# Peptides against a protein of PDB entry 4N78, part 161

Target 1, 186 residues: chain A of PDB entry 4N78
Amino acid sequence: HFQVICRLLGYQGIAVVMEELLKVVKSLLQGTILQYVKTLMEVMPKICRLPRHEYGSPGILEFFHHQLKDIVEYAELKTVCFQNLREVGNAILFCLLIEQSLSLEEVCDLLHAAPFQNILPRVHVKEGERLDAKMKRLESKYAPLHLVPLIERLGTPQQIAIAREGDLLTKERLCCGLSMFEVILT
Target 2, 155 residues: chain B of PDB entry 4N78
Amino acid sequence: MAELQMLLEEEIPGGRRALFDSYTNLERVADYCENNYIQSADKQRALEETKAYTTQSLASVAYLINTLANNVLQMLDIQASQLRRMESSINHISQTVDIHKEKVARREIGILTTNKNTSRTHKIIAPANLERPVRYIRKPIDYTILDDIGHGVKW

## One batch from the design tools (peptide; made by RFdiffusion4, then SolubleMPNN)

Design b2_p19_2_s3 (from b2_p19_2, 5 letters changed)
Fold by OpenDDE base, seed 5:
Structure b2_p19_2_s3 (fold): chain B 186 residues (1-186), chain C 155 residues (1-155), chain A 19 residues (1-19)
Amino acid sequence: as target 1 above (186 residues)
Amino acid sequence: as target 2 above (155 residues)
Amino acid sequence: SVLTPTIQELIEKALKALS
């Protein structure tokens, strides 16, 4: 599903969606969630001492439950605040999944373009075969597919310019060194 | 353009007219040959003359047809060439626009990206300033490293 | 003759022959 979304939206569409999600997340964090956090901070016990370990896990839980009773019983927290947090979480997950899907698409594009860009696949050398000979054979096989050099020889100046730009754009991908998700987390 | 115009307006119509006229003329020649044969005391001579006229007439018609056909073919070739040039121009424009759109799109998405920290050290990534220049990775990357990426995640 | 006679030329010859 996310792959289809990436294909349909492209870089532009993904950018727009990501920007809007960031706005939504920001709005949720700075608005409703912040308000609830402030309210919670006001009602938070000023002194919450660590209970003695002798009470065991149930006793410790009861202790904290008692100290935080007002917070736990805060109905608005359960309904509105948690829903907003879920929305934020979903947005983050969406961004992550989109980025992952985009990376996969980019990798596929790079792989498909590789024969045309003088990028040779890693050759597994079988025992007894010379790596150099295999590489030369591959180079010879793919040499006619080198698009930019081919166009430089046969194409018009305009075509050459387009080919070079296209080649550059093909080589430059986010997956090669850029992360959107890190920006989203900041 | 001048050649195409000449073909369309003069050569091809002229050739068609010539063929039409040739039909009429052939009938006249045929009538002549028939009458000549009937009236001639020397039938053999008349026959030979008729054969000569027939051969010449056929050659003439063949020439006219060939000329017309060649002109039509030439016209079509010129038109095809013009169409190809137009197509090439359109394709060039289309590609230019696509490249431009892609550049714009990449700029837009680029502002939402940061460099992947290659360093194991958790550098406190400063909050992404909205005005981040689109950092293009121009380094030749061995894409073979990516061959193993994505095999495990089917979404 | 290198030049294929036109039908018109043939007609002219025919007419001359009739005269």
Scores: peptide ipSAE 0.045, ipTM 0.566, DockQ to the pose 0.004
Fold by OpenDDE base, seed 2:
Structure b2_p19_2_s3 (fold): chain B 186 residues (1-186), chain C 155 residues (1-155), chain A 19 residues (1-19)
Amino acid sequence: as target 1 above (186 residues)
Amino acid sequence: as target 2 above (155 residues)
Amino acid sequence: SVLTPTIQELIEKALKALS
């Protein structure tokens, strides 16, 4: 599903969606969630000491439940705050999945374009084969497929310009050095 | 353009008219030959004359048809060439626009990105809409990420 | 290029058809 979304939206569409999601997340974090956190902090017991280990796990749980009873029973926390947190979580997950899907698509594009851009795959050399010889064979095999040099020889000046620009755009991908999700996490 | 116009307005219509006129003339020639054969005391001579007229007539028609056909073909070639030029121009414009749109899109998404491994702290910071020109740091394409994809997973 | 038969070829064909 996310792959389809990435394909349909493209870079422009993804950018728009991500921007809007970031706005929503920011609004939720700085607004409602922050307010609830502040309120909860005010209601928090001033002194919450660790109970004695002798009470065991159930006793400790009951102790904390008692100490936090007012917080647990806070109706607004259950209805609004948790929902907002879910929304934030969903947004984050969405962004992650979109980035992953986009990265996969970009990688595929790069792989497909590689033979045309003088990018040779890492070849597994079988035992006894010289890596250099294999690489030379590959270079020779794909040399005729180099698109930009081919167009430079056969194309019009306008075509050459377009080919160069297209080649540059093909080579430059987000997955090569950029991350959207890292921005979201900052 | 002048050649195409001449073909369309003068040569092709003229050729068509010539063919039509030739048809009427051929009918007259046929009538003449028939009458000449009936009235002539020397039937052999009349037959030879008829053969000569027939040959000449066929040659003339063939010439007219060939000329007209060539003119039509020439016209079509010129038109086809014009269409190809137009197509080429449209394609060029389209490609230019697409490239431009892609550049704009990449700039827009770029502002939502950061360099990999630069952010050590996973802080959800909304990118400040500062139009920082995403300096495409041309990092060498590390294709090592592709090493796991090669095992035939149909994505 | 569909070589349109030359007028000469057409004439020759016509002559052959009449012979």
Scores: peptide ipSAE 0.023, ipTM 0.543, DockQ to the pose 0.006
Fold by OpenDDE base, seed 3:
Structure b2_p19_2_s3 (fold): chain B 186 residues (1-186), chain C 155 residues (1-155), chain A 19 residues (1-19)
Amino acid sequence: as target 1 above (186 residues)
Amino acid sequence: as target 2 above (155 residues)
Amino acid sequence: SVLTPTIQELIEKALKALS
């Protein structure tokens, strides 16, 4: 699903969606969630002593539950605040998955473009074969597919310019060194 | 353009008219030959004359058809060439627009990106469009991801 | 291409022969 979304939206569409999600997240964080956090801080017990370890994990949990009983039972926290947190979480996950999917698409594009851009795959040499000879053979095989040089030789100046720009756009991908998710987290 | 105009307005219509007129004229020639043969005391000579007129008429028609055909072909070639030029121009514009749109899209998404690695090799590149001074950092393109080509890598 | 007389020329020639 995310791959399809990436394909449909493209870079611009993805950017728009992510920007809007960020706005929503920001609004939720600075608005409702912040208000609840402030309220919770006000009602938080001033003193929360550590229970004796002798009570065991269940007893300790019950102790903390008792200490925070009023907070836990706060209906608005369970409904509104947690719902907003879920929304934030979902938005973050969405962005992460979109980025991952986009990266996959970009890799595929790079792979598909490779033969046309003088990018040769790693060659496995079997016993008895010379690496140099094999590489030379591959180079010769793919040489006619080098698009930019071909157009430079046969095309008009305008076509050459377009080909170069297209080649550059094809090569430059986010997966080569850029991340969106880190920006989302900040 | 002048040549095409001449073909469309003068040569081809003229050729068509000539060919049409030739039909009527051929009937007249045929009538003449028939009458000449009937009235002539020397039937052999009349026959030879008829043969000559027939040959000449056929040659004339062939010439008219050939000329017209060549003119039509020439017209079509010129028109085809014009269409190709137009297509080329449209394609160029389309490609230019597409590239521009892509660049804009890249800039927009670029605002939402940061470098994965803080390598010193990163260079801040200004966008080509002065209207959007969004700076982004580039690093050399790493194609090591292509090393897995042919090894059944699933992506 | 072979230059050939036009049908009109042939008609004219024929008409002259009839006259």
Scores: peptide ipSAE 0.026, ipTM 0.552, DockQ to the pose 0.004
Fold by OpenDDE base, seed 4:
Structure b2_p19_2_s3 (fold): chain B 186 residues (1-186), chain C 155 residues (1-155), chain A 19 residues (1-19)
Amino acid sequence: as target 1 above (186 residues)
Amino acid sequence: as target 2 above (155 residues)
Amino acid sequence: SVLTPTIQELIEKALKALS
């Protein structure tokens, strides 16, 4: 599903969706969640010392449960705040999945374009074959497919320009060095 | 354009008119041959004359049709060439527009991206400048990620 | 030329006769 979304939206559509999601997340974080956090901080016990280790894990848990009982039982926290946090979480997950799907799509595009862009595939060398010989064979095989050089030889100046621009756009992808998810986490 | 115009306005209409005139003339020739055969004392001579006129008429019609057909074909070839040129121009414009749109889209999405930190420690570096030039770091592509999807190009 | 010289001559003659 995410792959289909990525294909349908393209870079422009994804950018728009991501921008809107960021706005929503920002609104939730700066608005409702922040207000709840501030309220919780006010109600938070001023002195919550680490219980003695002698209480064991259950005792420690019970201690913290007791100390935070009022907070945990805060009805608005359970209903509104957690819902908003879920929304934020879903938005983050959505962005992550979109980025992953986009990356896969980009990689596929790069793979498909590679023979036309003088990019040799990684070849598994079978036993007894020389890597150099195989690479030369592959180079010879794909040499006629190099689109830009071909157009440079046969095409008009305008076609050459378009081919070069297209080649550049094909080679430059987000998966090569850019991440949207890191921006979302900021 | 001048050639096409000449074909459309002069040669083809002229050829059509010539065929029409030929039709009229052929009718006259036929009438003549019929009357000549009836009135002639020498039927054999009249028949030979009719044969001659028939051959001549067929030749003339064939010529007119051939000329007209060639002119029409030439016209169509010129038009086809024009269409091809137009198509080429449209394609060029379309490609230019697509490239431009893609560049704009990439700029927009680029604003939403940061450089992948190759360091194990994901330092969230807050982008200092809002206008990030789309800097792509070319990393070697690991194609093995496609092995599991099953639709990978088997090299 | 699609037409032989003999046919061309005949055509010319025919055109003259039909003109």
Scores: peptide ipSAE 0.030, ipTM 0.560, DockQ to the pose 0.005

Design b2_p19_2_s4 (from b2_p19_2, 5 letters changed)
Fold by OpenDDE base, seed 2:
Structure b2_p19_2_s4 (fold): chain B 186 residues (1-186), chain C 155 residues (1-155), chain A 19 residues (1-19)
Amino acid sequence: as target 1 above (186 residues)
Amino acid sequence: as target 2 above (155 residues)
Amino acid sequence: SVLTPLIQKLIEEALKKLS
């Protein structure tokens, strides 16, 4: 599903969706969630000492339940806060999955374009074969497929310009060094 | 452009008219040949003249048809070439626009991105000192100590 | 006599193609 979304939206559509999601997340975090957190902090016990280990795990749990009773009761009354947190979580996950899907698509595009751009994959050389000889064979095999040089030889000046720009756009992808998700976390 | 205009306005219409005129003339020639054969005392000569006129007429018509056909084909080739040039121009513009749109889109998404920090995987060197698990001696939990903290309903 | 009808037919066909 995310791959289909990435294909349908393209870079422009993804940018718009991501911007809007960021706005929504920011609004939720700085608005309702912040207010709930502030309120919860106000009702939080100022001094919560660790109970003595002598009470055991059940006793410690009961102690904390008692100390946090007001918070638990408040949280139960304010289900909206948890819903907002879920929305934020879903938005973050959505952004992550979109970025991952986009990266996969970009990698596929790069791989498909590579033979036409004089980018040769690292070939695993079997034992006994010279890497240089195999690389030369590959270079020779794919040399006729180099699109930009081919168009430079056979095309019009306008076609050459378009081919060069297209080649540049094909090579420059987000997956090569850019992350959207890191911006979201920031 | 001048050649196409000449073909459309002068050569092709002129060729069509010439062909129509030839059709009318052929009918006249046929009538003439028939009458000449009937009235002539030398029927063999009249027949030879008819053959000559027929051959000449066929050659003339063939020439006119060929010339007209070639002019029409030339016209179509010129028009096809013009259409191809227009198509090429449109394609060029379309590609230029697409490239521009893509550049804009990439700029827009680019502002939402940051450089991937190749986090040097700091080998989290697990501190070697495994703190020995302190043996939890299960002392019986005296729950009576909690009686003073809760609003115990004194029955 | 056979040639005239043939020529006429050829001319008619040629004109039809040009119309």
Scores: peptide ipSAE 0.020, ipTM 0.591, DockQ to the pose 0.006
Fold by OpenDDE base, seed 5:
Structure b2_p19_2_s4 (fold): chain B 186 residues (1-186), chain C 155 residues (1-155), chain A 19 residues (1-19)
Amino acid sequence: as target 1 above (186 residues)
Amino acid sequence: as target 2 above (155 residues)
Amino acid sequence: SVLTPLIQKLIEEALKKLS
């Protein structure tokens, strides 16, 4: 599904969606979540000492439950704050999945373009075959497919310019060195 | 353009008229030949003359038809060439627009991107500085990196 | 006499196609 979304939206659409999600996340964080955090900070026990280990796990839990009773029983925390946190989480997850899907799409594009851009796959050399000979054969096989040189030879100046630009755009992909998710996390 | 106009306005209509005139002339020739054959004491000579006129007439008509046909074909070729040029122009514009749109889109998404930290060690130092839109590091894209990522994805 | 009608027919057909 995310792959389809990526294909449908393209770079621009993805950018718009991510920007809007970022705005939503920022709004949630700076607004409601911040307010709840402030409220929680106000009700937090000022002094919370570690209970003695002798109380065991149940006793320790009860101790903390007692100390945090006001927080745990805060009804709005469960309904509103947690919902907002879920929304933030979903947004982050969405962005991650979109980026991953986009990366896959970009990789596919690069792979499809490779024969036309003089990019040869790594050839596994079987025993007895010379790597050089195999590479030369591959080069010879794909030489006619080199699009930019072909257009440079046969095309108009305008076509050449377009081909070069297209080639550049094809080669320059986000997956090659850019991350959107890191920006989202900052 | 001038050639096409000449074909459309002069050559082809002229050829059609010539064929029509030829039709009329052939009728006259036929009448002549018929009468000549009937009235001639030397039927053999009259027949040979008729054959000669027939051959000449056929040759003339064939020539006219061929000329007209060639002119029509030439006209069509010129028109086809014009259409191809127009198509090429449209395609060029379309491609230019698409490239432009793609560039814009990439700029937009680029704002949302940062360089992948390849270095394992660097602590997520919150870059204090407003990360300048990471200029597309025109590093030669080592596509070999893609070889490892493609492993296992059944397409 | 037989050829003339044939030629005429061919001309007519050619003209018809060009009209």
Scores: peptide ipSAE 0.019, ipTM 0.583, DockQ to the pose 0.006
Fold by OpenDDE base, seed 3:
Structure b2_p19_2_s4 (fold): chain B 186 residues (1-186), chain C 155 residues (1-155), chain A 19 residues (1-19)
Amino acid sequence: as target 1 above (186 residues)
Amino acid sequence: as target 2 above (155 residues)
Amino acid sequence: SVLTPLIQKLIEEALKKLS
């Protein structure tokens, strides 16, 4: 699903969606969540001593439950605050998954473009074969596919310019060194 | 353009008229040959004359048709060439627009990106002028990411 | 006499295609 979304939206669409999600997240964090956090901080027990270890885990849990009873029973926390936190979490996950999907698409594009851009895969050399000879054969095999040189030789100046621009756009991808998710987390 | 205009306005219409006139003339020639054969005492001579006129008439018509056909074909070729040029121009414009849109899109998404290797959020300042070349953070393309794909790593 | 109708037909067809 995320791959389809990436393909459908493209870079511009993804950017728009991400920006809107960021706005929503910001609104949730600075608005409702912040207000609830402030309220919770006010009602939080100022002094909560660690109970004696002799009470065991159940007793300790009960102790803390008692100390936080008012908070735990706060109805608005369960309904509104937690829902907003879920929304924030979902937004973050969405951004992560979109970035991952986009990266996969970009990698695929790079792979598909490689033969046309004089990018040769690393070749496994079998025993007895010379790496140089094999590479030379591969270069010769793919030489006719080099699009930009071909167009430079046979095309009009306008076509050459477009081919070069297209080649550059094809080579430059986010997956080569850029991350969106880190920006989303900040 | 001048050649096309000449073909459309002069050569092809002229050829059509000539062919039409030839049709009328052929009827007259046929009538003449028929009457000449009936009235002539030397039927053999009249027949030979008729054959000669028939051959000449056929040759003339064939020539007219061939000339007209060639002119029409030439006209169509010129028009086809013009259409191809127009198509090429449209394609060029379309490609230019697409590239531009892609550059804009990449600028927009670029603002939402940071370097994977650096903890510092590099704010890609979108150039104010859309017409300026997209300042791509030209980082060396790390193709090592492709290394795993070749080894059958299921993505 | 036989050729005349044939020639006429050919011319008519040619003219028809060009119209």
Scores: peptide ipSAE 0.020, ipTM 0.568, DockQ to the pose 0.006
Fold by OpenDDE base, seed 1:
Parts: C-alpha cells; structure tokens; sequence
Structure b2_p19_2_s4 (fold): chain B 186 residues (1-186), chain C 155 residues (1-155), chain A 19 residues (1-19)
C-alpha cells in the first residue's frame, strides 16, 4: 500500500502529506496532549516513596495504585489523551513507512537507470580472473547504453540539456543521503 | 514553409489544371486524328500521324501525372517533417515542464529532510531549531548504498 | 525530361493548327 501511495503521490504529494501530518502532530502535542500532561502533573503526588520490599509485589502494586488513584481513574486520560497519543504514533509510523517505501522505490529507480548512466555493479571476481579485465569487459558491454554520451553525440543542444538534467535528477535521490524520518522525530 | 506553400498553392493546383487541360486537348487531338484519317487520301500517312500524336499525348500525360505525383509526395514529406518537428517541440516543452515540476517537488520534500548520520558514535543531535528547513545538500551519489539493498544480480 | 515539354509543346501547336 505504501509503495503505491509513493508512486501515486510522487515527491510533491509526499511532501504535502508529510507537512500536513507534521501540522497535525504539532497541534496534538501542543494542544490536547500538553493540556493533559499539565493536568497530570498537577495531580501527581508530590511525595512518592518506594514502599518496603517486605510488602511484596501485591502490596507494592496496591501502594502505587493508591498513590496514583486519581490518575488511574481519570477517564478522559484513557479515552481522549491516549487516543491522541495513538494518532501521533500512527502519524509517526506512517511517516516511517512512507520514507521506507520511497527509499525502496528510489533504489529501484537507481538500479534500473544504472546501466544507462555508466554505473557498473560490483563484480565478484572468481579465482583466476583479473578484476580489471572483467571490469573492462563489462564497461565495453554497457558502453552503448550510456544515454547522456549518446545524446551528446546525436542530439540537439536542447535534447542534450534535457538529457543532462534528467540524468542529474535520476541520480540525485533522497535515499543517497537524506532522511525525512529523522526530521519528523525531532 | 515557402516550398510547402508553393506546392500547395501553385504547383499542385497548376498540375491539376494542366492535367485537366490535357484531357480536353486529348479529345481534340482524337477528333482531329479521326477527321484527318477520314479525309486523307493517304490512309497510311494519316495512321502514322495518329500514332505519333497518340504517343506524344500519352507521354505528355504521363509526364504531367508523374510531376503531379512527385509534387504531392514532396508535399506530404514536408508536412510529415513539420509534424515531426512539432512533436519534438511539444515533447521538449513537456519534458521541460516535467523537469521543472520535479525540481520544485524535490525542493519541497528536501526541506523535510536532513543528512543521514554516517558516524555511529555521534548521537543524532536534533537540530535545535526544528523550524529551519535543512537545505537540500546535493551529495555525490554513492551507489554503494545499493549494495545492501536487493538480491544481488546473479551474473 | 526535356522531351516531355517538347512533346507537350508540339501537341499544343498541333491543337492550335487544328482549331
């Protein structure tokens, strides 16, 4: 699903969605969640000491339950605050998955374009083969597929310009060094 | 353009008119030959003359048809070339627009990105000011990143 | 190519003589 979304929206659509999600998250964090946190801080016990270990696990639990009774019984916390937190979580998850899907799509594009851009894969050298010879053979094999040089030889100046720009855009992808998710987490 | 215009407005219509006129002339020639044959005391001479006129007329018509056909073909070739040029122009414009849109889109998404931390040791220091769009820094494409992604093409 | 115009001219001249 996320792959399809990435393909459908493209960079612009993804950017718009991400921006809107960020706005929503910001609104939730600065609004409802913040208010609940403030409220919780107000009702938080000022002194909460660790009970003696002699009380055992049930006793300790009961102790904390008693100390936090007002918080635990706060119904709005469970319904509204937690729901908002879930929404934030979902938004974050969505952003992560979109970025991952986009990265995969970009990688695929790069791989598909590589033969046309004079990008040769790493070749495994078998025993007895010279790496240089193998690379030369590979280069020679794919040389006719190099698009930009081909267009430079056969194309009009306008076509050459477009080819170069297209080549650049094809090469420059977010997955090569950029992360959106890191920005979202901050 | 001038050549095409000349073909469309002068050469082809002229050729058509010439062909039409030739039809009328052929009829006259035929009538003449018939009458000449009937009136001539030397039928053999009249027949030979008729043959000569016939051959001449056929050659003339053939020439006119050939000329007209060639002009039409030339016209079509020019038009085809013009269409190809127009197509190329449209494609160029379309590509230019697409590239522009893509650049804009990339800038827009770029502001939502930050550089990946390459160093294992450095804590992702969240830029203090989230509000400053991180400038899209064009980094050279390191395709080695692709080495870890996907099933190796079995060469 | 030269012959055809000549032929045409001859036909035209012949037609003129017949008219």
Amino acid sequence: as target 1 above (186 residues)
Amino acid sequence: as target 2 above (155 residues)
Amino acid sequence: SVLTPLIQKLIEEALKKLS
Scores: peptide ipSAE 0.026, ipTM 0.580, DockQ to the pose 0.004; fails the geometry check

